Peptides against a protein of PDB entry 3T7K. Designs and how they scored, part 193

Target 1, 248 residues: chain A of PDB entry 3T7K
Amino acid sequence: KAEKILARFNELPNYDLKAVCTGCFHDGFNEVDIEILNQLGIKIFDNIKETDKLNCIFAPKILRTEKFLKSLSFEPLKFALKPEFIIDLLKQIHSKKDKLSQININLFDYEINGINESIISKTKLPTKVFERANIRCINLVNDIPGGVDTIGSVLKAHGIEKINVLRSKKCTFEDIIPNDVSKQENGGIFKYVLIVTKASQVKKFTKLINDRDKNETILIVEWNWCVESIFHLNVDFTSKKNVLYQKK

## One batch from the design tools (peptide; made by RFdiffusion4, then SolubleMPNN)

Design b2_p26_7_s2 (from b2_p26_7, 11 letters changed)
Fold by OpenDDE base, seed 5:
Structure b2_p26_7_s2 (fold): chain B 248 residues (1-248), chain A 26 residues (1-26)
Amino acid sequence: as target 1 above (248 residues)
Amino acid sequence: SAIDEALSEPLQIHESDIEQVEPPKF
């Protein structure tokens, strides 16, 4: 069916998109539309796998979903597009108006608001955002919204090598892992990095660390600190936004 | 900014937590 529909066009574009979708197309596409998209060089995957060499995200806006956050770790992310790209493309293709010899859809007209070339350019860097920030090992509380597996998977995509899950009610100082990074000359490395959900956890962990490992550097943040760092593909250590405790 | 707007919304980490834009039926 797809071939018969596309036969009216003298030339077909090759968009060369390997994409995932978030906040759109959850039910997928019908077989004909998948075949059409495939002939146009648009491949949509259900899940993110490193082996697929994904280069595109479809989303209606900036989202804090696992897929959206992980898309900013693609190597590179070439396009962040609104679902209207696919919708308008399929509408043009299915249109019975005889006069369309060419598909007239430009990818640049469908960019997600707030994902600019400055963000896209940072996805071409050889390092990940938390790697550049000298954050290798973190502590994550077990009661984090979204779950430790999902949150941990996003953090790993962005250069966190080791995630230590803390059982907030039962944990001791011995359960807290240091951020094992080589000391850089500029002293900007936190020995203990923790993601927490509650003020009571801040009080607990600051006490445990300060009582046992005096004068060490501590960073305690909310999940939104990580999200904001991912969206900018940069960690701003001067910002106090979403920082619950900091000892330099 | 679009980033600040995204940060102001409730946590929506899973696809089930967000409204989905679906393609029109052709």
Scores: peptide ipSAE 0.550, ipTM 0.948, DockQ to the pose 0.859
Fold by OpenDDE base, seed 4:
Structure b2_p26_7_s2 (fold): chain B 248 residues (1-248), chain A 26 residues (1-26)
Amino acid sequence: as target 1 above (248 residues)
Amino acid sequence: SAIDEALSEPLQIHESDIEQVEPPKF
């Protein structure tokens, strides 16, 4: 069916998109529209898999969804596009009124506001954002909104190798893992990195660490610190925003 | 900024937590 619909066009673009969607197209597409999109070089996937070599995200705006955050870990992310790209494309293709010999939809007209070339360029770097920040092992409280699996999966996509889940009420010092990174000469490495949800957890973990390892470096942050770092594809250690405790 | 706006919203980490833009029915 798709071939008959597309036969009215003299030339078809090849957009070369391997995409996931977030905040849009939850119900997916009908079989004909999937076939149309595939013939235009647009392949939409339900889930993120490394093997798929995803290069695109569809979203209405910058979102804090798992998919959006993980899309910034694509190698590279080529395009971050509004759903209107697909909508307008399918409208032109299904239009019986338009004597269009060609599809006139440009990808660059549909960029997500705030995802600029500076952000896209950082996705071409050989390293992940937390890898560049010398954060490889973190402690995550078990009561984190969104759940430890989702949050942990995002963090892993961005270069966290090991996520230790802390049972905030029951944990001891021995349950806290160090951020085991090789001493780089020029980087402030935190021995203990923790993501927490409450000020009471800050008091608990700072006490546990200081009672055993009084001279160690500690970074305790909220989830939004990680999100902001992902959105910028850079960790700003000078910012106090979403930092609950820092000991250098 | 669009980033600051996104950070000001609820956590909304799951697709079920956000409004979905759906394609028009053709």
Scores: peptide ipSAE 0.550, ipTM 0.948, DockQ to the pose 0.877
Fold by OpenDDE base, seed 1:
Structure b2_p26_7_s2 (fold): chain B 248 residues (1-248), chain A 26 residues (1-26)
Amino acid sequence: as target 1 above (248 residues)
Amino acid sequence: SAIDEALSEPLQIHESDIEQVEPPKF
């Protein structure tokens, strides 16, 4: 029983972690280890739900998984930790040799490389990254790798309100939705925002839009433009990286 | 950078697309 294992410690830390895992612990933990983690204030969830008030992610490194990308939308994300935190914690707790009166594991020693305090601090902002960028409505091609539901779910977590799925072969100009953002003075609002996978789609959509709405602003990007914006919790409109077409 | 490395990898949006770190048997 977890209680007998933990009874050797005079004090137990309360880590206050509500976590999901990505790239680690896919098979979960045994009942004893789950109970140990629970007694230490570490609760692991299988899926992301807003109601759970998640504040932590476990991952071996920066990943582009749905869970990792969505973790950067937590309110706030307090910790992004390597799985070695849990591994070392459980090893210390199961160790029969260590007459340790206390658990001596610091969360800060297990930070994911590249998720720094500057990124963590931005998760405390009252707005989402695409909301701050004046991107509320996007067009997404139906042949996007990973699928429109997964990609769309990540984008929604980061402030996209409306995702219009375009059937790349059959779509017309009337199928393309505008980015309906009320004119706030302080940013280049693109009327048409599109995420595409192929150069042929860029040619198609630029033609459709320019033939019908010649003077409008267009932003056509790859998925990696969205991912990079999420990782930095900032959209850099000066960067040409992963931008396939831009008309200001 | 760790971000640039992550962006250079193949698409890994699903848990099934990535290698999993599993705990040792305790």
Scores: peptide ipSAE 0.549, ipTM 0.948, DockQ to the pose 0.853
Fold by OpenDDE base, seed 2:
Structure b2_p26_7_s2 (fold): chain B 248 residues (1-248), chain A 26 residues (1-26)
Amino acid sequence: as target 1 above (248 residues)
Amino acid sequence: SAIDEALSEPLQIHESDIEQVEPPKF
């Protein structure tokens, strides 16, 4: 059925998109429309898998969803597009106006606001954002909104190798893992990195660390510190935004 | 900025937590 609909066009574009959707198209597409999109080189996947070599995200705006955050770890992310690209494309294709010999939809007209070429270009780097920041091992509190599995999966996609889940009420100093990174002379490497949700956790962890491992470097942040670092594909250690405690 | 707006919204990490844009019925 899709072939008959597309037969009216003299040439079909190949967009070469391997995409996931977030904040759009939750109900998916009908069989005809998915076949049309496939013929145009647009393949939509339900879930992120490394084997699929995903290069595109569809979203109405910048979101903090697992899919959106992980899309910034694609190798590379080529396009971040609004759902209106698909909507306008399908509208043009289903239009009965006889005079359309070509599909006139440009990908660049549908870019997500705030995802610029500077961000896209950083997805071509051989390293991940937290890897570049010398953050390899983190401590994550077990009461984090969204759950430790989802949050941990996003952090791993961005170069965190080891996630230690802390039982905030029961943990001791021995439960806290160091960020085991070789001391490079020129970088403020934090020995202890923690993501927390509450001011009481800051007081607890700072006491535990300072009582047992004096004079060590500590970074305690909120989840939004990680999100902001992901959105910029850069860690700004000069910013105090979403930093709850820092000891150099 | 669009980044600052996204950071100011409630935590919406799951698809169920966000409004969905659906395709028009053709």
Scores: peptide ipSAE 0.550, ipTM 0.948, DockQ to the pose 0.848

Design b2_p26_7_s3 (from b2_p26_7, 10 letters changed)
Fold by OpenDDE base, seed 3:
Structure b2_p26_7_s3 (fold): chain B 248 residues (1-248), chain A 26 residues (1-26)
Amino acid sequence: as target 1 above (248 residues)
Amino acid sequence: SEIDEALAEPLQLHEEDIEQVEPPKF
Protein backbone atom coordinates (compact mmCIF):
# COMPACT_ATOMS: atom_id res chain seq x y z
CA LYS B 1 0.00 0.00 0.00
CA ALA B 2 1.27 3.45 -0.97
CA GLU B 3 -0.02 4.86 2.36
CA LYS B 4 2.32 2.61 4.36
CA ILE B 5 5.32 3.65 2.24
CA LEU B 6 4.51 7.36 2.46
CA ALA B 7 3.74 7.24 6.23
CA ARG B 8 7.48 7.69 6.92
CA PHE B 9 7.31 11.27 5.64
CA ASN B 10 5.95 14.04 7.85
CA GLU B 11 5.24 16.27 4.84
CA LEU B 12 4.50 15.42 1.20
CA PRO B 13 4.99 17.84 -1.69
CA ASN B 14 2.19 18.55 -4.15
CA TYR B 15 3.85 18.90 -7.55
CA ASP B 16 0.53 19.55 -9.39
CA LEU B 17 1.66 17.74 -12.57
CA LYS B 18 -0.67 16.44 -15.26
CA ALA B 19 1.79 14.79 -17.57
CA VAL B 20 2.38 12.62 -20.60
CA CYS B 21 5.57 10.68 -21.24
CA THR B 22 7.57 10.30 -24.45
CA GLY B 23 10.80 8.34 -24.84
CA CYS B 24 10.31 7.11 -21.27
CA PHE B 25 8.05 4.92 -19.13
CA HIS B 26 6.47 3.09 -22.07
CA ASP B 27 5.82 0.05 -19.85
CA GLY B 28 4.19 2.40 -17.30
CA PHE B 29 4.39 2.05 -13.53
CA ASN B 30 3.22 -0.57 -11.06
CA GLU B 31 0.00 0.14 -9.13
CA VAL B 32 1.86 1.14 -5.93
CA ASP B 33 4.08 3.66 -7.71
CA ILE B 34 1.08 5.16 -9.55
CA GLU B 35 -0.66 5.56 -6.17
CA ILE B 36 2.51 7.16 -4.72
CA LEU B 37 2.80 9.59 -7.64
CA ASN B 38 -0.91 10.46 -7.36
CA GLN B 39 -0.48 11.29 -3.64
CA LEU B 40 2.36 13.64 -4.64
CA GLY B 41 0.09 15.43 -7.14
CA ILE B 42 1.67 13.68 -10.18
CA LYS B 43 -0.84 12.29 -12.68
CA ILE B 44 0.51 10.51 -15.76
CA PHE B 45 -1.79 10.05 -18.75
CA ASP B 46 -1.31 7.62 -21.64
CA ASN B 47 -2.73 9.97 -24.27
CA ILE B 48 -3.11 13.70 -24.84
CA LYS B 49 -6.67 14.95 -24.31
CA GLU B 50 -7.63 18.62 -24.01
CA THR B 51 -10.02 17.80 -21.15
CA ASP B 52 -7.14 16.61 -18.92
CA LYS B 53 -5.56 20.12 -18.86
CA LEU B 54 -2.06 18.69 -19.28
CA ASN B 55 0.76 20.94 -18.07
CA CYS B 56 3.84 18.66 -18.16
CA ILE B 57 5.89 16.44 -20.48
CA PHE B 58 8.44 13.83 -19.41
CA ALA B 59 11.18 13.13 -21.96
CA PRO B 60 14.94 12.38 -21.80
CA LYS B 61 15.68 15.16 -24.33
CA ILE B 62 13.98 17.21 -27.03
CA LEU B 63 12.21 14.68 -29.26
CA ARG B 64 10.28 14.80 -32.52
CA THR B 65 7.53 12.50 -31.26
CA GLU B 66 3.85 13.36 -31.63
CA LYS B 67 3.56 13.67 -27.83
CA PHE B 68 6.56 15.98 -27.48
CA LEU B 69 5.47 18.24 -30.34
CA LYS B 70 1.90 18.39 -28.99
CA SER B 71 3.14 19.15 -25.45
CA LEU B 72 4.38 22.51 -26.74
CA SER B 73 0.70 23.30 -27.48
CA PHE B 74 -0.36 22.87 -23.81
CA GLU B 75 -2.10 25.86 -22.23
CA PRO B 76 0.34 26.44 -20.63
CA LEU B 77 3.13 23.90 -20.62
CA LYS B 78 4.45 24.51 -17.09
CA PHE B 79 7.18 21.87 -16.95
CA ALA B 80 9.28 19.89 -19.40
CA LEU B 81 11.13 17.37 -17.23
CA LYS B 82 13.60 14.52 -17.60
CA PRO B 83 12.45 11.04 -16.47
CA GLU B 84 15.15 11.18 -13.76
CA PHE B 85 12.71 13.33 -11.75
CA ILE B 86 10.35 10.36 -11.34
CA ILE B 87 13.22 7.89 -10.97
CA ASP B 88 14.94 9.86 -8.18
CA LEU B 89 11.62 10.59 -6.48
CA LEU B 90 10.66 6.90 -6.37
CA LYS B 91 14.19 5.95 -5.24
CA GLN B 92 13.95 8.34 -2.28
CA ILE B 93 10.47 7.10 -1.36
CA HIS B 94 11.41 3.40 -1.54
CA SER B 95 14.74 3.92 0.29
CA LYS B 96 14.75 2.15 3.68
CA LYS B 97 18.27 3.36 4.56
CA ASP B 98 17.85 7.11 4.42
CA LYS B 99 16.37 8.80 7.51
CA LEU B 100 14.48 11.16 5.21
CA SER B 101 11.55 12.81 6.97
CA GLN B 102 10.78 14.79 3.79
CA ILE B 103 11.13 14.42 0.01
CA ASN B 104 13.94 16.64 -1.31
CA ILE B 105 13.40 16.74 -5.08
CA ASN B 106 13.24 20.07 -6.90
CA LEU B 107 11.49 20.12 -10.30
CA PHE B 108 13.84 22.79 -11.63
CA ASP B 109 16.84 20.44 -11.34
CA TYR B 110 15.26 18.14 -13.95
CA GLU B 111 14.44 20.51 -16.82
CA ILE B 112 14.86 19.12 -20.36
CA ASN B 113 17.95 20.68 -21.94
CA GLY B 114 16.98 23.27 -24.54
CA ILE B 115 13.44 23.85 -23.24
CA ASN B 116 13.99 27.21 -21.59
CA GLU B 117 11.70 29.81 -20.00
CA SER B 118 11.49 31.68 -23.34
CA ILE B 119 9.83 28.63 -24.92
CA ILE B 120 7.67 27.93 -21.84
CA SER B 121 6.49 31.57 -21.74
CA LYS B 122 5.20 31.35 -25.34
CA THR B 123 2.84 28.52 -24.30
CA LYS B 124 0.99 31.18 -22.23
CA LEU B 125 0.14 33.16 -25.39
CA PRO B 126 -3.58 33.19 -26.28
CA THR B 127 -2.81 32.01 -29.85
CA LYS B 128 -1.09 28.97 -31.39
CA VAL B 129 2.16 29.21 -33.38
CA PHE B 130 0.64 28.66 -36.85
CA GLU B 131 -2.33 30.87 -35.98
CA ARG B 132 0.13 33.71 -35.24
CA ALA B 133 1.81 32.95 -38.57
CA ASN B 134 -1.51 33.28 -40.47
CA ILE B 135 -1.46 29.59 -41.51
CA ARG B 136 -4.95 28.09 -41.09
CA CYS B 137 -5.29 25.83 -44.12
CA ILE B 138 -2.49 23.65 -45.49
CA ASN B 139 -1.95 21.04 -48.15
CA LEU B 140 -0.16 17.85 -47.11
CA VAL B 141 1.10 15.14 -49.47
CA ASN B 142 -0.33 11.68 -48.81
CA ASP B 143 3.08 9.94 -49.03
CA ILE B 144 4.61 11.84 -46.09
CA PRO B 145 6.63 9.64 -43.69
CA GLY B 146 4.92 9.25 -40.30
CA GLY B 147 1.46 9.39 -41.87
CA VAL B 148 -0.99 12.19 -42.59
CA ASP B 149 -3.07 11.52 -39.45
CA THR B 150 -0.17 11.91 -36.98
CA ILE B 151 1.30 14.92 -38.77
CA GLY B 152 -2.14 16.46 -39.25
CA SER B 153 -2.90 15.97 -35.54
CA VAL B 154 0.31 17.78 -34.51
CA LEU B 155 -0.42 20.65 -36.91
CA LYS B 156 -4.00 20.99 -35.63
CA ALA B 157 -2.74 21.12 -32.02
CA HIS B 158 -0.66 24.13 -33.13
CA GLY B 159 -3.52 26.10 -34.71
CA ILE B 160 -3.94 24.72 -38.25
CA GLU B 161 -7.68 24.34 -38.75
CA LYS B 162 -7.78 22.46 -42.07
CA ILE B 163 -5.46 19.77 -43.41
CA ASN B 164 -6.01 18.97 -47.08
CA VAL B 165 -4.40 15.67 -48.11
CA LEU B 166 -3.07 15.68 -51.67
CA ARG B 167 -2.67 12.50 -53.69
CA SER B 168 0.80 13.42 -54.97
CA LYS B 169 0.55 11.46 -58.25
CA LYS B 170 -3.11 12.19 -59.11
CA CYS B 171 -3.86 15.67 -57.75
CA THR B 172 -4.85 18.59 -59.98
CA PHE B 173 -4.96 22.33 -59.26
CA GLU B 174 -8.60 21.99 -58.11
CA ASP B 175 -7.46 19.65 -55.30
CA ILE B 176 -5.17 22.36 -53.79
CA ILE B 177 -6.87 24.48 -51.13
CA PRO B 178 -6.05 28.13 -50.45
CA ASN B 179 -4.99 29.29 -47.00
CA ASP B 180 -8.17 31.24 -46.26
CA VAL B 181 -7.03 33.96 -43.87
CA SER B 182 -8.26 37.53 -43.75
CA LYS B 183 -5.52 40.00 -44.67
CA GLN B 184 -4.21 40.92 -41.25
CA GLU B 185 -1.81 43.87 -41.37
CA ASN B 186 0.96 42.01 -39.50
CA GLY B 187 2.87 39.43 -41.55
CA GLY B 188 3.26 37.70 -44.92
CA ILE B 189 0.15 35.70 -45.84
CA PHE B 190 0.72 32.83 -48.24
CA LYS B 191 -2.33 31.90 -50.32
CA TYR B 192 -1.00 28.36 -50.84
CA VAL B 193 0.87 26.46 -48.11
CA LEU B 194 2.12 22.95 -48.84
CA ILE B 195 4.13 20.35 -46.93
CA VAL B 196 5.95 18.02 -49.33
CA THR B 197 8.66 15.33 -49.25
CA LYS B 198 10.20 15.42 -52.76
CA ALA B 199 11.62 17.90 -55.25
CA SER B 200 9.31 16.44 -57.92
CA GLN B 201 6.32 17.52 -55.82
CA VAL B 202 7.71 21.07 -55.62
CA LYS B 203 7.96 21.17 -59.43
CA LYS B 204 4.46 19.73 -59.84
CA PHE B 205 2.66 22.01 -57.37
CA THR B 206 4.47 25.19 -58.39
CA LYS B 207 3.53 24.50 -62.03
CA LEU B 208 -0.11 23.69 -61.20
CA ILE B 209 -0.52 26.85 -59.11
CA ASN B 210 1.42 29.23 -61.37
CA ASP B 211 -0.42 28.01 -64.51
CA ARG B 212 -3.90 28.50 -62.97
CA ASP B 213 -3.50 31.18 -60.29
CA LYS B 214 -0.76 33.45 -61.57
CA ASN B 215 1.10 35.81 -59.20
CA GLU B 216 -0.29 34.24 -56.00
CA THR B 217 1.89 33.68 -52.94
CA ILE B 218 3.19 30.15 -52.37
CA LEU B 219 5.02 28.49 -49.47
CA ILE B 220 6.29 24.93 -49.91
CA VAL B 221 8.13 23.44 -46.93
CA GLU B 222 9.43 20.18 -45.50
CA TRP B 223 8.08 18.65 -42.28
CA ASN B 224 11.19 19.91 -40.46
CA TRP B 225 10.04 23.50 -41.12
CA CYS B 226 6.94 22.75 -39.05
CA VAL B 227 8.97 20.96 -36.35
CA GLU B 228 11.44 23.83 -36.03
CA SER B 229 8.57 26.33 -35.85
CA ILE B 230 6.97 24.24 -33.07
CA PHE B 231 10.24 23.91 -31.09
CA HIS B 232 10.71 27.69 -31.15
CA LEU B 233 6.96 28.39 -30.87
CA ASN B 234 7.62 30.93 -33.61
CA VAL B 235 7.57 30.92 -37.41
CA ASP B 236 10.61 32.67 -38.88
CA PHE B 237 9.64 33.72 -42.42
CA THR B 238 13.14 35.18 -42.94
CA SER B 239 14.74 31.73 -42.63
CA LYS B 240 15.21 29.57 -45.74
CA LYS B 241 15.89 26.44 -43.67
CA ASN B 242 13.55 23.62 -44.73
CA VAL B 243 11.83 25.97 -47.25
CA LEU B 244 11.70 24.30 -50.67
CA TYR B 245 9.90 27.08 -52.52
CA GLN B 246 8.71 30.55 -51.60
CA LYS B 247 6.93 33.11 -53.76
CA LYS B 248 5.95 36.36 -52.04
CA SER A 1 21.76 23.57 -30.03
CA GLU A 2 19.53 20.84 -28.62
CA ILE A 3 16.89 21.89 -31.16
CA ASP A 4 19.33 21.45 -34.05
CA GLU A 5 20.32 18.04 -32.69
CA ALA A 6 16.66 17.04 -32.47
CA LEU A 7 16.09 18.20 -36.08
CA ALA A 8 19.01 16.02 -37.22
CA GLU A 9 17.39 12.89 -35.74
CA PRO A 10 15.09 10.59 -37.72
CA LEU A 11 11.39 11.45 -37.95
CA GLN A 12 10.56 9.30 -34.86
CA LEU A 13 6.92 10.39 -34.53
CA HIS A 14 5.85 7.21 -32.73
CA GLU A 15 6.96 5.86 -29.34
CA GLU A 16 7.83 2.52 -30.94
CA ASP A 17 10.45 4.29 -33.09
CA ILE A 18 12.52 5.54 -30.11
CA GLU A 19 14.53 4.13 -27.23
CA GLN A 20 12.62 4.18 -23.93
CA VAL A 21 13.94 5.10 -20.49
CA GLU A 22 12.31 2.78 -17.95
CA PRO A 23 12.08 3.17 -14.16
CA PRO A 24 14.17 0.90 -11.96
CA LYS A 25 12.31 -2.07 -10.52
CA PHE A 26 12.15 -1.85 -6.73
Scores: peptide ipSAE 0.539, ipTM 0.947, DockQ to the pose 0.877
Fold by OpenDDE base, seed 2:
Structure b2_p26_7_s3 (fold): chain B 248 residues (1-248), chain A 26 residues (1-26)
Amino acid sequence: as target 1 above (248 residues)
Amino acid sequence: SEIDEALAEPLQLHEEDIEQVEPPKF
C-alpha cells in the first residue's frame, strides 16, 4: 500500500533517522504510515536499546522524561525534532494533489526549541557527562520519586557505573559507598556523592559521614541537579542550584 | 530559557505523566 502512495514522487528523501518518541505518538502509527516512514529512512522504536544505534528523538519541547534524558546520551544524537516533522511529512504524502514531484521538508525547520547545536555537539564527545565530572559511584535514596530503576537507568546512560540504593530509614555509614575515582592531579573529586529528596536525609548522611570519615569530601544533591547537568551535557561545580550540601 | 522552564515543571519521568501529541488521522 505504501509503495502505491509513494509512487507519485520521482525522488524520495532518505532521512536516516533511528528515533524514539516522548510526549508524542504514544498510540503509535498505522501499518501504512510506518511503512511510508521506513521507506523514507525513518525508523521509530518503542524503547531505547544500545544495539539500535539511535540518533534521533521526537518531542514537542524539552522534557525530563526517561526517554528524553537518555536521548542526550546517544552516540551521537543527530537530531532533536518536533512531532510536526512527521505530521507535515505524512500530510504531504497523503495529499492527492498530483503536482508534488518531490517531498520538500527540511529537518532543520523542526528542531526542538532550546536544543541547540552546542548541546548536540557534546553528544559526539568520547565520554559521558558524569564520567567527565569524575562521578562513577553514587548513593541514591530508595524513596526517590520516579523510582530507583528509572533514575538509575538514566544515570547509567550518562556514565554512572555503580548505583548504591540506600534504605533511607535503616542505613548506616557502612551502607554508603565511596566514589572510587583515581586521583587525577587537578580534579576536585568528591569521595561521597548522594542523591536525596529531603532535608532530614541531608542531616542524617552528613552526620554519619562526618562522624566516621571527618576529612572527606561530600556532595549531596537533588535529582534536578542531575537533570540540569544532563540538559547542558556539563556539570557546573560552581553552581549551588539543586546542591543541598557540599564539603570540599 | 526552555531548559529553565522544563526544570520548573513537576517531575515527569514517565510517558503517562505528560500530555501526548498524536498524529492526525489521514
Scores: peptide ipSAE 0.535, ipTM 0.946, DockQ to the pose 0.871
Fold by OpenDDE base, seed 5:
Structure b2_p26_7_s3 (fold): chain B 248 residues (1-248), chain A 26 residues (1-26)
Amino acid sequence: as target 1 above (248 residues)
Amino acid sequence: SEIDEALAEPLQLHEEDIEQVEPPKF
């Protein structure tokens, strides 16, 4: 059926998109529209898998969803596009106006506001954002909104190798893992990195660490510190935004 | 900035937590 619809065009673009959607197309597409998109080199996936070599995200704006945050870890992310790209494309294709020889839709007209080439270019780097920041092992409180699995999955996509889940009320010093990174000569390495949700957790963890070793470096942040670092694909250690405790 | 606006939004990690843009039904 898609072939008959597309036969009115003398030339078809190949967009070469392997995409996921967030904040759009939750109900998916009908079989004909999926086939049309596939013929145009647009493949939409339900879930993020490394094997699929995803290069595109569809979203109406910058979002804090698991999919959006993980899309910034694609190798590379080539395009971050508004859903209007697909909408306008399908509208043009389903149009009964006989005189359309070509599909006239440019990907660059549909860029997500605030996802600029500076962000896109950083997805071509061989390292992940937290890897570049010397953060490979973190501690995460078990009572974090959104759940440890979702948050942990985003953090792993961005180069955190080990996530230790802390039972915030029951944990001891022995439950806290060090950030095991090789001493880089020029980078501030925090021995203990923690993501927490409450001021009581800051007081608890700072006490536990300082009672055992007063000379250790500690970084305690909120989830939004990670989100901001992901959106910029850079960690700013000069910023105090979403930093609850820092000991250098 | 659009990043600052996104950071000001509630925690919305899941697709069920956000408004969805759907294609027009043909």
Scores: peptide ipSAE 0.538, ipTM 0.947, DockQ to the pose 0.868
Fold by OpenDDE base, seed 1:
Structure b2_p26_7_s3 (fold): chain B 248 residues (1-248), chain A 26 residues (1-26)
Amino acid sequence: as target 1 above (248 residues)
Amino acid sequence: SEIDEALAEPLQLHEEDIEQVEPPKF
């Protein structure tokens, strides 16, 4: 069926997209449209797997979804596109107007607002955002909204090697892991990095650490600090936004 | 900025937490 629909075009583009979708196409596509997209070099995957070498995200706008946040870890992310790209493509292809010899859709017309070339270019870097920031080991409170597995998976995609889950009510100083970074090439490393949700946790962890390790560096942040760092593919240690406690 | 707008939104980690754009039925 797809071949018969596409036979009216003299030449078919090859978009070379390996994509996931977020905030769009949750119900998927019919078999004919999947085959049409496949013949145009557009492959849509349900889940992110490293083996698939994903290079594209479809989303209506910048989102805070696991998929969107992880797409910024693709190597590289080639395109971040609005769903209208696929919609307009399929509309043009299903159009019974016999006069279309070519598909006239440019990928660049469908870029997600706010995902610019500066962001895309950073996905070509050999390192991940938190790796560049000298953050390899973090402590995460167990009562974080969205769950430790989802948040942990996003953080790992962005270069966090070890995630220690803290039982916020029961944890002791011995449960807190240091951010073990062997190579101090580029200055200020925080020995303790923590993601928390409540001011009471800040008070608890600052006390536990300062009572035992009085001179150590501490960074306590909200989840939004991580999200903002991912969106920019850069950690700004000068910003106080979403920082709950900092000791340099 | 679009990033600031996205940061102002609630925690929307899951597809179930966000509005979905569906393809038109052809």
Scores: peptide ipSAE 0.539, ipTM 0.947, DockQ to the pose 0.899

Design b2_p26_7_s4 (from b2_p26_7, 12 letters changed)
Fold by OpenDDE base, seed 1:
Structure b2_p26_7_s4 (fold): chain B 248 residues (1-248), chain A 26 residues (1-26)
Amino acid sequence: as target 1 above (248 residues)
Amino acid sequence: SAIDEALSEPLQLHESDIEQVEPPKF
């Protein structure tokens, strides 16, 4: 029983972690280890729900998984930790040799490489990354790898309100939605924002828009433009990386 | 950078698309 295992410690830390895992612990933990983690204030959830007030992610490195990308939308993300934190913690707790009166594991020693305090601090902002970028409505091609539901779910977590799915072969100009953002003075608002996968789609959508609405602003990007924006919790409109077409 | 490395990898949106670190048997 977890209580007998933990009874050797005079004091137990309370880590206050509400976590999801990505790229680790997919098979979960045994009942004893779950109870140990719970007694240490570590709660692991299978899925992301806003009601759970998640504050932590476990991952071996920066990943582009749905869970990892959504973790950067937590309010706030307090910790992004390597799975070795849990591994070393449980090893120390199960060790019969160590007459340790205390658990001596520091969360800060297990930070995911590249998720620095500058990124973590931006998760405390009252706005989401695409909200700050004046992107509320996007067009997404239906043939996007990973599927429109997964991609759409990540984008919504980061402040996209409306996702319009375009049937790439059959869509007309009337199927393309504008990015309906009230004119806030402080940023280049693109009227049409599109995520595409192919150069042929760029040619199609640029033609459709320019033939019907010649003077409007257009941003056409790859999925990696969104991913990079999420990882930095900032949209860099000066970067041409993963931008397929831009008309200001 | 770790971000650039992550961006260079194939699309891996699902847990099934990535290698999993599993705990040792305790």
Scores: peptide ipSAE 0.559, ipTM 0.950, DockQ to the pose 0.873
Fold by OpenDDE base, seed 2:
Structure b2_p26_7_s4 (fold): chain B 248 residues (1-248), chain A 26 residues (1-26)
Amino acid sequence: as target 1 above (248 residues)
Amino acid sequence: SAIDEALSEPLQLHESDIEQVEPPKF
């Protein structure tokens, strides 16, 4: 059925998109429309898998969803597009106006606001954002909103190798893992990195660390510190935003 | 900025937590 609909066009674009959707198209597409999109080189996937070599995200705006955050770890992310690209494309294709010999939809007209070429270009780097920041091992509190699995999956996509889940009420100093990174002379490497949700956790962890491992470097942040670092694909260690405690 | 707006919204990690844009019925 899709072939008959597309037969009216002399040439079909190949967009070469391997995409996931977030904040749009939750109900998916009908069989005809998915076949049309496939013929145009647009393949939509339900879930992120490394094997699929995803290069595109569809979203109405910048979101903090697992899919959106992980899309910034694609190698590379080529396009971040609004759902209106698909909507306008399908509207043009289903239009009965006889005079359309070509599909006139440009990908660049549908870019997500705030995802610029500077961000896209950083997805071509051989390293991940937290890897570049010398953050390899983190401590994560078990009561984090969204759950440790989802948060941990996003952090791993962005170069965190080891996530240690802390039972906030029961943990001791021995439960806290160091960020085991080789000391490079020129970078403020934090020996202890923690993501927490409450001021009481800051007081607890700072006491535990300072009592047992004096004079070590500590970074305690909120989840939004990680999200902001992901959105910029850069860690700004000069910013105090979403930093709850820092000891250099 | 669009980034600052996104950071100001509630935590919305799951698709169920956000409004969905659906295709028009053709």
Scores: peptide ipSAE 0.558, ipTM 0.949, DockQ to the pose 0.858
Fold by OpenDDE base, seed 5:
Structure b2_p26_7_s4 (fold): chain B 248 residues (1-248), chain A 26 residues (1-26)
Amino acid sequence: as target 1 above (248 residues)
Amino acid sequence: SAIDEALSEPLQLHESDIEQVEPPKF
């Protein structure tokens, strides 16, 4: 069926998109539209796998979904597009108006607001955002909204190698792992990095660390600190936004 | 900014937590 629909066009574009969707197309596409998209070089995947060499995200806006956050770790992310790209493309293709010999859809007209070339360019860097920030090992509280697996998966996509899950009610100092990174000359490395959800956890962990490992550097943040760092593909250590405790 | 707007919204990590834009039926 797709071939018969596309036969009216003299030339078909090849968009070369390997995409995932977030906040759109959850129910997928019908078989004909999938065949059409495939003939146009648009492949949509249900889940993010490194082996698929994904280069595109479809989303209506900037989202804090696992898929959106992980898309900023693609190597590179070539396109961050609104779902209207697919919608308008399929509308043009299904249109019975005889005079369309060519598909006239430009990818650049469908960019997600706030995902600019400055962000896209950082996805071409050989390093991940937390790797560049000298954050390799983190502590994560077990009661984090969204769950430790989802949060941990996003953090790993962005260069966190080791995630230690802390049982907030039962944990001791011995359960807290150091951020094991080579000391750089500029001293900007935190020995203990923690993501927490509550002020009581800040009080607990700061006490445990300061009582047992005096004068060490500590960074305690909310999840939104990680999200903001991902959206900018940069960690701003001068910002106090979403920082609950910092000892340099 | 679009980033600040996204940060101001509730936590929406899962696809089930957000409204979905679906394609029109052709």
Scores: peptide ipSAE 0.558, ipTM 0.950, DockQ to the pose 0.871
Fold by OpenDDE base, seed 4:
Structure b2_p26_7_s4 (fold): chain B 248 residues (1-248), chain A 26 residues (1-26)
Amino acid sequence: as target 1 above (248 residues)
Amino acid sequence: SAIDEALSEPLQLHESDIEQVEPPKF
């Protein structure tokens, strides 16, 4: 059916998109529209898999969804596009009124506001954002909103190798893992990195660490610190925003 | 900024937590 619909066009673009969607197209597409999109070089996937070599995200705006955050870990993310790209494309293709010999939809007209070339360029770097920040092992409280699996999956996509889940009420010092990174000469490495939800957890973990390892470096942050770092594809260690405790 | 706006919204990690833009029925 798609071939008959597309036969009215003399030339078809090849957009070369391997995409996921967030905040849009939750119900998916009908079989004909999927076939149309595929013939235009647009392949939409339900879930993020490394093997699919995803290069695009569809979203109405910058979102804090698992998919959006993980899309910034694509190698590279080529395009971050509004759903209106697909909508307008399908409208032109299904239009019986338009004597269009060609599809006139440009990807660059549909960029997500705030995802600029500076952000896209950082996705071409050989390293992940937390890898560049010398954060490889973190401690995550078990009561974090959104769940440890989702948050952990996002953090892993961005270069966290090991996530230690802390039972906030029951954990001891021995349950806290160090951020085991090779001493780079020029980087402030935190021995203990923790993501927490409450000020009471800050008091607990700072006490546990200081009672055993008084001279160690500690970074305790909120989830939004990680999100902001992902959105910028850079960790700003000078910012106090979403930092609950820092000991250098 | 669009980033600051996104950071000001509730924590919406799951697709079920956000409004969805759906294609028009053709």
Scores: peptide ipSAE 0.558, ipTM 0.949, DockQ to the pose 0.869

